# Peptides against a protein of PDB entry 3KDP, part 217

Target 1, 230 residues: chain A of PDB entry 3KDP
Amino acid sequence: PFLIFIIANIPLPLGTVTILCIDLGTDMVPAISLAYEQAESDIMKRQPRNPKTDKLVNEQLISMAYGQIGMIQALGGFFTYFVILAENGFLPIHLLGLRVNWDDRWINDVEDSYGQQWTYEQRKIVEFTCHTPFFVTIVVVQWADLVICKTRRNSVFQQGMKNKILIFGLFEETALAAFLSYCPGMGVALRMYPLKPTWWFCAFPYSLLIFVYDEVRKLIIRRRPGGWVE

## One batch from the design tools (peptide; made by RFdiffusion4, then SolubleMPNN)

Design b2_p28_5_s4 (from b2_p28_5, 22 letters changed)
Fold by OpenDDE base, seed 2:
Structure b2_p28_5_s4 (fold): chain B 230 residues (1-230), chain A 28 residues (1-28)
Amino acid sequence: as target 1 above (230 residues)
Amino acid sequence: DEEEERQKVLEEAKKLLEEGRKILEEAL
């Protein structure tokens, strides 16, 4: 998210504190859950091939999977960001390079895509309005990610939701998202304004996309063992 | 009075964000 923010020079879609909350708070329990479940699945089902090569491949696969999932999560967040800004009159193309003027307190006549002038306060409200939905989108996408990452090779339908740690992680991140989104004072403390319930649903298509993507990936891996997708 | 308080809170929040950004820039 931060890299896209720098490269595109767009208004900040997610506050630094919120990013830290995602990295330290939301991702930690899921990552631990995945580490435990992967350790169990790898130990129980794989005959030890050459332990050195398998460890390296496993680390690379985990890193790549996390990287890909992280990119999809970021895309989901940015989608929600762009939708909100578009609904408020700022089309994605217009946002490119707008950051300099957006962040300037002395410019109170930033024009949207429709020629509406936005004061510094107004545009900051819109920016902060994007932070909560972005965060919630990441959490909702993480639901799918966690469910998917539960199994490296098996379908979610085959292994089921038996991992209590995973389920707990899902509830924890959801509770955290709800807390950050709706707790009084979070708008002031974290620049996260209350999220309309409708925005929770904006993330669902991406969660479904991740789910479908991973199931397809797993199907490909099962059909072509040793392919580049592994 | 409420607008002034809101502006003060916004300024403090900006300072915190800038500090957080500096920390992140130093950590990267």
Scores: peptide ipSAE 0.005, ipTM 0.242, DockQ to the pose 0.027; fails the geometry check
Fold by OpenDDE base, seed 1:
Structure b2_p28_5_s4 (fold): chain B 230 residues (1-230), chain A 28 residues (1-28)
Amino acid sequence: as target 1 above (230 residues)
Amino acid sequence: DEEEERQKVLEEAKKLLEEGRKILEEAL
């Protein structure tokens, strides 16, 4: 998200504090939960033919999978960001290069795509309004990620949700998202204004996309054992 | 109405958190 912000020179879609909340609040419990997940017996039963090479290959595959999931998460967040800004009169094309004027407190007449003038304060409100749904989108997409990460080869539907700690992690991150989204004062404290409940659903298509992506990936692995997608 | 919906979501999230804590207590 931050890289796209720099490259596209768009208004900041996600605040630093929100990023910290993701990193420290959302990722920690899930990471712990995954550590308690029983490694699929198939991974453990394969005696490493060459421990060094097999470890490296596995690390690369994991890194690629996480990288791809992270990209989908970012896309989901940006989708939500662009939808919110579009609803407030800022079309995506208009946002390109707008950052300089957007962040200038002395410019109080920044025009949206429809010629409406926005004060600095109004712009910051809408910017901060994007932080919450971006965060929520990441959390919702992360549900799929966490569930997917439970299994390497088996379908989520086959493995089931046996890890109670993982389930707790999902509840915790959801509760945190709700707290940050709806607790009074979060707009001032964390630059996260309250979110309309309907925006929770904006992330679901991307969550579903991750599920579909992983199921397809796993299906390919099952059909082509030893393929590069594994 | 929007504020009521926000409160409902927050209350539901609290319930889920409490349930999650129970699950954690049972799991640990």
Scores: peptide ipSAE 0.000, ipTM 0.266, DockQ to the pose 0.712
Fold by OpenDDE base, seed 5:
Structure b2_p28_5_s4 (fold): chain B 230 residues (1-230), chain A 28 residues (1-28)
Amino acid sequence: as target 1 above (230 residues)
Amino acid sequence: DEEEERQKVLEEAKKLLEEGRKILEEAL
């Protein structure tokens, strides 16, 4: 998100503190869950693997999967960001290069896509209004990520949601998202303004996309062991 | 050896999580 912010010169979609909350608060529990589940899967079913070659392949596969999921997650966040700004009069094309004028306190006549002028304070309110939905979108997409990460090769439907750590992770990230979104004072403390409940559903298509992607990936791996998708 | 490495990674992840929670609490 921060790289896109710099490259595209768009208004900041997510605050640094919120990013830290995601990385340390929401992503860590999934990572721990994955570490435990990898341990369980290796203990229960695998014949003595050649530990050197299989570890390296597994680490690469996990890294690639996380990278791809992270990209879809970022796309979901940016989608929500652009929708909110569009609803407030700023179309995506108009946001390109707008950062310099957007962040300038002395410019109080920044025009939206419809010619409406926005004061600095008004712009910052809209910007901060985007932070919460972006965060919530990431959390909702992470639900799918957590669910898909439970199984390395099998469909989620085959293994079910038996991992207590996974369930705890889903609860923790959802509770954190709700707290940050609706607790009084978060708009001032974290620059996260309250979110309409409808925005929680904005990320669902992306969660579904991640789920479908992972199921397709796993299906391909099962049908073509040793293929390029591994 | 692989289980010990996993346990180390898990412990490190728990430490990072705890640090993250502290940072969040301080921010809040």
Scores: peptide ipSAE 0.000, ipTM 0.198, DockQ to the pose 0.021
Fold by OpenDDE base, seed 4:
Structure b2_p28_5_s4 (fold): chain B 230 residues (1-230), chain A 28 residues (1-28)
Amino acid sequence: as target 1 above (230 residues)
Amino acid sequence: DEEEERQKVLEEAKKLLEEGRKILEEAL
């Protein structure tokens, strides 16, 4: 997200504190939960043909898959960001290169896509309004990511939800998102303004996309054992 | 200068988080 912010020179979609809350607060408990999960039947039963080479190849393939999932998560957050800014008069094309003028405190007449002028304070309110939905979108997408991470080869439908710690992690992550979104003072402390409940649903298409992606990936792995998609 | 410092802090935080994630992935 931050790399796209720099490259596209758009207004900051996600605050630094929210990024820290995602990476430390939402990912830690789920990661611990995966350590306590019963070994996937296929991972433990399938001995590597060459323990050294197959482990390295499998680690590279897993890293690549997680990288792709992370990109889908980022796209989900940016989608929500662009929708909110578009609803406030800033179309995605207009946001490109706008950062310099957006962050300038002395410019109080930044025009939106419809010719409306925005003061610095008004722009910062809209920016901070985007931080919360971006965070919540990532959390909702992470629900799907956490559910798929429990299996490397087997379908989620085949293995089911057996890890109670993972379920607890999902609830904790959701509770943290609700706290940061609706607790008074978060707009000042974390630059996260209150979120309309409807924005929680904006991430569901991306959660579904992650599920479909992972199920297709796993299906390919099952049909072509030892392929580059593992 | 404040934005560059903020970016540096963000990059450092991201690096720490990525390292933490790698440690967790290696432990898993």
Scores: peptide ipSAE 0.000, ipTM 0.221, DockQ to the pose 0.031

Design b2_p28_6_s1 (from b2_p28_6, 21 letters changed)
Fold by OpenDDE base, seed 5:
Structure b2_p28_6_s1 (fold): chain B 230 residues (1-230), chain A 28 residues (1-28)
Amino acid sequence: as target 1 above (230 residues)
Amino acid sequence: SEEEIKKVLEEAEELLKKGKELLKEFLE
């Protein structure tokens, strides 16, 4: 998010404090859950042909897969951001380069895509309205990410949801998201304004996309062992 | 253990909540 903020000069989609809440509050439990996940049957049964070379290749492939998932996750967040701004009159193309004027408190006549002028206060309200849905989108996409990261080769349906810590992590991050989204004063404290419950579903297509991506990847790995998609 | 992990996580959540409340108080 921060890189896109700098490169595209768009209004800030997600605050630093919110990012810290993701990293420390939502990602920690999932990461621990993955560490204690039951070994995949195939991982334990496979004897490496060359332990040194095969380990390095596998680590690289896993890192690439996680990088791709993270990219899809970010796209989901930005999708939600752009939808909210579009609903408030700011089309995506109009946001490019707008940051300088957007963040200037002395400019009270920033025009939206339809020629409506926005005061600094009004713009900041809209910006902060984006923070909560962006965060919630990340959480919803993380549901799929947590589930798919449980296994390397087997389908989620084959491995099952046996890790209680993972289930707890899903509950915890959802509860945290609900707290941050609906607790009074979060708009002032964290610049996270309350969102409509319907915004929880905005990320579902991306969650599904991640799920489908991983299932397809795993299917390819099972059909073509040692392929580049591992 | 799973219970120890859960306890640590609950403590972390509580600390995060307290931090948010403090931040709220400073920003009000």
Scores: peptide ipSAE 0.000, ipTM 0.236, DockQ to the pose 0.029
Fold by OpenDDE base, seed 2:
Structure b2_p28_6_s1 (fold): chain B 230 residues (1-230), chain A 28 residues (1-28)
Amino acid sequence: as target 1 above (230 residues)
Amino acid sequence: SEEEIKKVLEEAEELLKKGKELLKEFLE
């Protein structure tokens, strides 16, 4: 998120404190849960692998846990960010390069995509309105991402939900999201304004898409071993 | 202050990075 913020020079989609909460509070338990995940049934049925192959599998698993999941989460968060800003009159293309004027307290006439002028205070309200939904979106996307990362080739339905640590992690991150979203004072302390319940559902189509995509990917891998999709 | 928050965030990110590296080593 921070890299995209710098590169695109867009208004800050997520507060720094909230980013910290994601990194330390949300991602840690899921990452640990993946380390304790039961061996995939298809891996267990395979003949003893060459030690070189086992290292490659571990490296790939780590890459998924720390790289791919984070990327998908960021995409989900940014999706929600752009939706909220678009609903408030700021189209994605208009946000490019807008940060300089957006963050300037002395500019009170920043125009949206429709020519409406926004004061600094109004802009900050809409910015802070994005923080909570962005975080919640990450959590909702994690529901899918963590589940799909349990296995490399097997379907989630085949492997099952036996990892108690993963299940606990899902509840923990959801509880944290609810706490940060609805606890009094979070708007002041973390710049996270209360989230309308409807925004919880904004991420669901995206999570579902990722889930379906991964299941299809895994299906292809099972049908065509050694393909480029693996 | 925003600067203090930034400092804490940077420290936390460094710790997280170290933790990830340790976890990587453990999983190898």
Scores: peptide ipSAE 0.000, ipTM 0.254, DockQ to the pose 0.032
Fold by OpenDDE base, seed 4:
Structure b2_p28_6_s1 (fold): chain B 230 residues (1-230), chain A 28 residues (1-28)
Amino acid sequence: as target 1 above (230 residues)
Amino acid sequence: SEEEIKKVLEEAEELLKKGKELLKEFLE
């Protein structure tokens, strides 16, 4: 989110504190879970560190947890962000470079893609409306991504869901998402307005697509070792 | 407090803006 914010100069899709909540609340437990996961030879180029003796997670596990997961999360979140803004009249192309005017409280005539003028207050409402579903989308996508991160070659069905810590992490992040989405005061504290329950389900197709894509990718890898998709 | 959290958020947003400016300067 931060990189896209800098590069595209778009309205902020997610607050920094909320990002920290993701990092600490949703990413940490999964990262730990990966440390306890059984090594797959194609992922674990180095012998896994003993989680009981080694304080640091393997660099490969870190790269998966913070690189790959973060990337898919960002993609899912931004998808939701752009959908919401588009529904409110702001097409993705129009958002490019809009941040400066968007954040200026003295500009009350920012035009959307259809020529409608938006006051500062209206813009902020729309911005904050994006935060919660963005976050929830990240969580829902993360469900898929956490599972697919367990293996590069093996199917989820082959590896199974034996890691209890991973399962716990999935529940924890879901609980956190629910808390941040529905707890009173989050709109003021974290600029996360309450989420309509329907938005939880809006992310599911995306997660499913990620699952299907990854399973297909893994299938291709198994059929064509050393291919470009590996 | 909610106010403290809000303040931290505002500060973080300012840091993001500064980071953007720094990155812009670095790329120029």
Scores: peptide ipSAE 0.000, ipTM 0.214, DockQ to the pose 0.018
Fold by OpenDDE base, seed 3:
Structure b2_p28_6_s1 (fold): chain B 230 residues (1-230), chain A 28 residues (1-28)
Amino acid sequence: as target 1 above (230 residues)
Amino acid sequence: SEEEIKKVLEEAEELLKKGKELLKEFLE
């Protein structure tokens, strides 16, 4: 998400601190949950832990979390960002290179795609309105990611939701999203304005896409062990 | 400034990369 912001010089879709909280904070509990699940699996099998094999598994899990799925998360976030700005009169093409004028406090007549003039304060309201849906989109997509990352080969339906720490992680992320979206003062403190309840559902297609993609991938792995999709 | 924001974003990306590496180590 940062690369698109830097390259396109568009209005900031999500605060840097908030992104750091997502990528380091919200992902910490999932990472711990996966570590415990692996440890439980090792205990149940009564086999000595192989550090080399475990390292490879962990690298694959991290690659899934921050690679392909991370790209889909970013795309989902940017989609919601562009939709909100378009609803407020700023078409995606018009946002290219607009950052300099957008952030200038002395320019109070920035025109949207339809010739409507926007004050600095109005522009910042729209910018901050984008932050919350972007964050929520990432959280909703992370639900699918966390469920997917439980196993490399087994379906979610086969593995089940037995890891209490993972369930806690999902709850924690959801509670954080609700807190940031609806707690008074978050617009000032974190530049996140209240979210319309309907925007919670805008990310569901992406979560479903990731879920279907991973189930298909896992199905292929089960049918063709050692295939290129591993 | 836009340049300052870009610098902060680059620093954030570096921190995220380090964080991911630490997570890999933690999961080992």
Scores: peptide ipSAE 0.000, ipTM 0.240, DockQ to the pose 0.028

Design b2_p28_6_s2 (from b2_p28_6, 21 letters changed)
Fold by OpenDDE base, seed 3:
Structure b2_p28_6_s2 (fold): chain B 230 residues (1-230), chain A 28 residues (1-28)
Amino acid sequence: as target 1 above (230 residues)
Amino acid sequence: SKEEIEKALKEAEELLEEGKKLLEEFEE
C-alpha cells in the first residue's frame, strides 16, 4: 500500500500508524500460530529431517505465501480506497499525481472529477474516511490468511479449528478493527473515522477469493506432490 | 522520524492490549 502511494503519488490510503498496527499486530499472531503448528508437526514427524534443507523450504514457502497473500490484501484495500474516493467524486485516474496539491494546506480549491472544489479540511476528511475501510478490508482478508496458513497440504475442513492461538488471533484482529472503527477519538488520534457497517461486507469477496485460491493450490499440491506450486 | 515510529509503535501496542482486555471481558 505504501509503495503504491509513493509510486502513483495518490492521496494516502492508509495511515502509517495503522500500517504499523497491521504489520505488528496482525502478522504477529499468524507467525506465532505457524511456529506452534510447525513445532507440533515436527513432534509428530519422528524422522530426522535435514534441518538446513527443511528450514530453507519452509522459509521459501512462508515468503511466497506472505508475498502472494500480501499482494491480494493490498489489492483489496486499494479497491476499497478507490471506491470510496469515486463515491466522493474522485475517479482513480484523477487521483494520479494529485498528492502534491492534495496535501497542500494553502490550496482550498482542488477540483474533483466533476469540477467540485474541495477545501483542505474536506479532502482530509475523505482521506481519513478511507483509512478505516482499508484497515477493515485487510483484517477481513487476514481471516482467510490465518485459516489458510493453518494447513500447508490439508484442507481447512480436515484439520478443523483446533488451534486456540489461531482462533484467538482472529478475535484479536476483529476486536482491534472494531475498536479502531468505533471508539470515540480514533478519528483524531489515528485518523480513522467511523466505519459504516456495510463496508465490512465489501472485503468478503476478497477473503472468499483467497480461500478458494488456497484450496485450489492445496488440491494441486495433493494431486501433484513435488510440483512447482510447492 | 525514528522517534515518531517508536511512538506510533507504543500507541499501537497499547491499543492492542486494550483490545485484548475488551475481548477477555466479552468472553466472560
Scores: peptide ipSAE 0.000, ipTM 0.220, DockQ to the pose 0.050
Fold by OpenDDE base, seed 5:
Structure b2_p28_6_s2 (fold): chain B 230 residues (1-230), chain A 28 residues (1-28)
Amino acid sequence: as target 1 above (230 residues)
Amino acid sequence: SKEEIEKALKEAEELLEEGKKLLEEFEE
């Protein structure tokens, strides 16, 4: 998000406080939950045929997979951001380079894609309206990330959701998202305005995409035991 | 296999591009 903000010079889609809530709140509990996940019997029992080459390949594949998942997560957040801004009259192309004028409180006539003029206060309301949905989108995508990361080879359907700590982590993230989205005063304190419940569903296609991607990956691994993807 | 991973990567990139196109269509 921050890199795209710098490159595209667009209005800030997510505040620093919300990023900290993700890093410290939503990522830590899940990370702990994954540490307590039961090791896949196949991963622990199978010695690599060549410990040096097979380990290196697996580390690269895991790194690439996590990198891709992170990119899909970021894209989900940006999708939600651009949808909200488009609904308010700001098309993505128009947002490019707009940040300088957007953040200038002395400019009260910033035009949207349809020629409507927006005051500084109106622009900030729209910006802060984007923060909550962006955060919620990340949380919803993280549900899929947590579920897929618990296993390397076994399908989610085969392994099931037996880790109570993981389930607790999912509820904690959801509760935090609900608190930040609906608690009075969060618009002032964290620049997160209340969210309509319908926006929770905006991220579901991306969560499904991550889930399908991982299931297909795992299916390939199962069909070709000893392949590079294990 | 490396080739299957590259293929899956390519398919994911294609899906990402389709997602971008859908975004562009929502922008029009």
Scores: peptide ipSAE 0.000, ipTM 0.189, DockQ to the pose 0.015; fails the geometry check
Fold by OpenDDE base, seed 4:
Structure b2_p28_6_s2 (fold): chain B 230 residues (1-230), chain A 28 residues (1-28)
Amino acid sequence: as target 1 above (230 residues)
Amino acid sequence: SKEEIEKALKEAEELLEEGKKLLEEFEE
């Protein structure tokens, strides 16, 4: 998220504290779950390591955790971010380069895509309104991503959901998302305003799309070994 | 721990500031 924020110079889609909550509360348990996942031969280039003596996560699992999971999380979050801002009058193209004026407290006439002027306070309200849905979207997308990360070539249906730690992680991150979304004071403490229940479901199609895409990708890999999709 | 959270928060703030500086450098 931060890299896209820098490159696109858009308003901050996710607060620093919220990012911390993702890293410590959401990503930790899944990362541990990956360490205990049954090795797939194409993911685990080396024999399964002893988790007591060796690194919990090998270089490939680390790359998947920080690269693939992070990218899918960012994409899912940004999707929701752009949807919310578009609903409030800010089209994605208009957000490009807007950060400087957006964060300036002395500018109270920032125009949206439709010529409506926004005060600094109004802009910050809509920004903070994006934080909670962004976080929830990350969680929902992560459900699919965590499931697909355990396999590279095999279908989820073939590998199954045997990792109890993964399942626990999915429930824990969902509970955390619910807590952060609905607990009083989170708007002040984390700049996460209360989430409309409907926003829990807006990420589901995206999560499903990623899941289906990955299954199709894996199907292609199985049909064309050594292809670029690998 | 509370200290780890505070440290991580500080690191994240530093990264944010570095990102802002990089943006300023690209705008010049």
Scores: peptide ipSAE 0.000, ipTM 0.212, DockQ to the pose 0.017
Fold by OpenDDE base, seed 2:
Structure b2_p28_6_s2 (fold): chain B 230 residues (1-230), chain A 28 residues (1-28)
Amino acid sequence: as target 1 above (230 residues)
Amino acid sequence: SKEEIEKALKEAEELLEEGKKLLEEFEE
């Protein structure tokens, strides 16, 4: 996610403090929920494999799967960012390389895609307006991620939502997102301005995409045991 | 290869950390 920011040299989509809140606040409960994951029924029924090769393959595949999911999460966040900026007159192509002028306090006439001039203060308001939706997008996408991480091979529909810790984690992340989005003072403290309820729905397509992706992945694993997707 | 993916992931993590540090410097 930050690679796109660095490479594209676009305005900052998410503040560093908010990123830390994601890393420390939203990922901890999911990690705990995974530690208390109920044993997958197929793992217990699995015939003994070569422990050396299978462990290495499994670790690689888990890493790849998490990397892919993380990439989809980032894409969801950036999508929301670009939508908000586009609604405020900044098309994605215009944002490329704009960061230098965007962050310059002495430039008060940065033009948008329509020739409207933006003061530094106005630009920062728009930037901070993006922070909350980006964060919320990550949380909503994480709902799907947490649910899919509950199983390695079995469908979520087969395993069911029996992990109370996972359910609690989902509520905690949602509560944190609501707190950061709507609590007074967060605009000053975390540069997160209040989010319109409509922006919660911007992440839903990506949440669904992750869900479908994982179900398809698991389906392939079930149909083609020992494949590189496993 | 696994090693290349791990190396790429490690490089990406390092770049992310450097990016975070740079962002922190710009936010100050």
Scores: peptide ipSAE 0.000, ipTM 0.211, DockQ to the pose 0.015

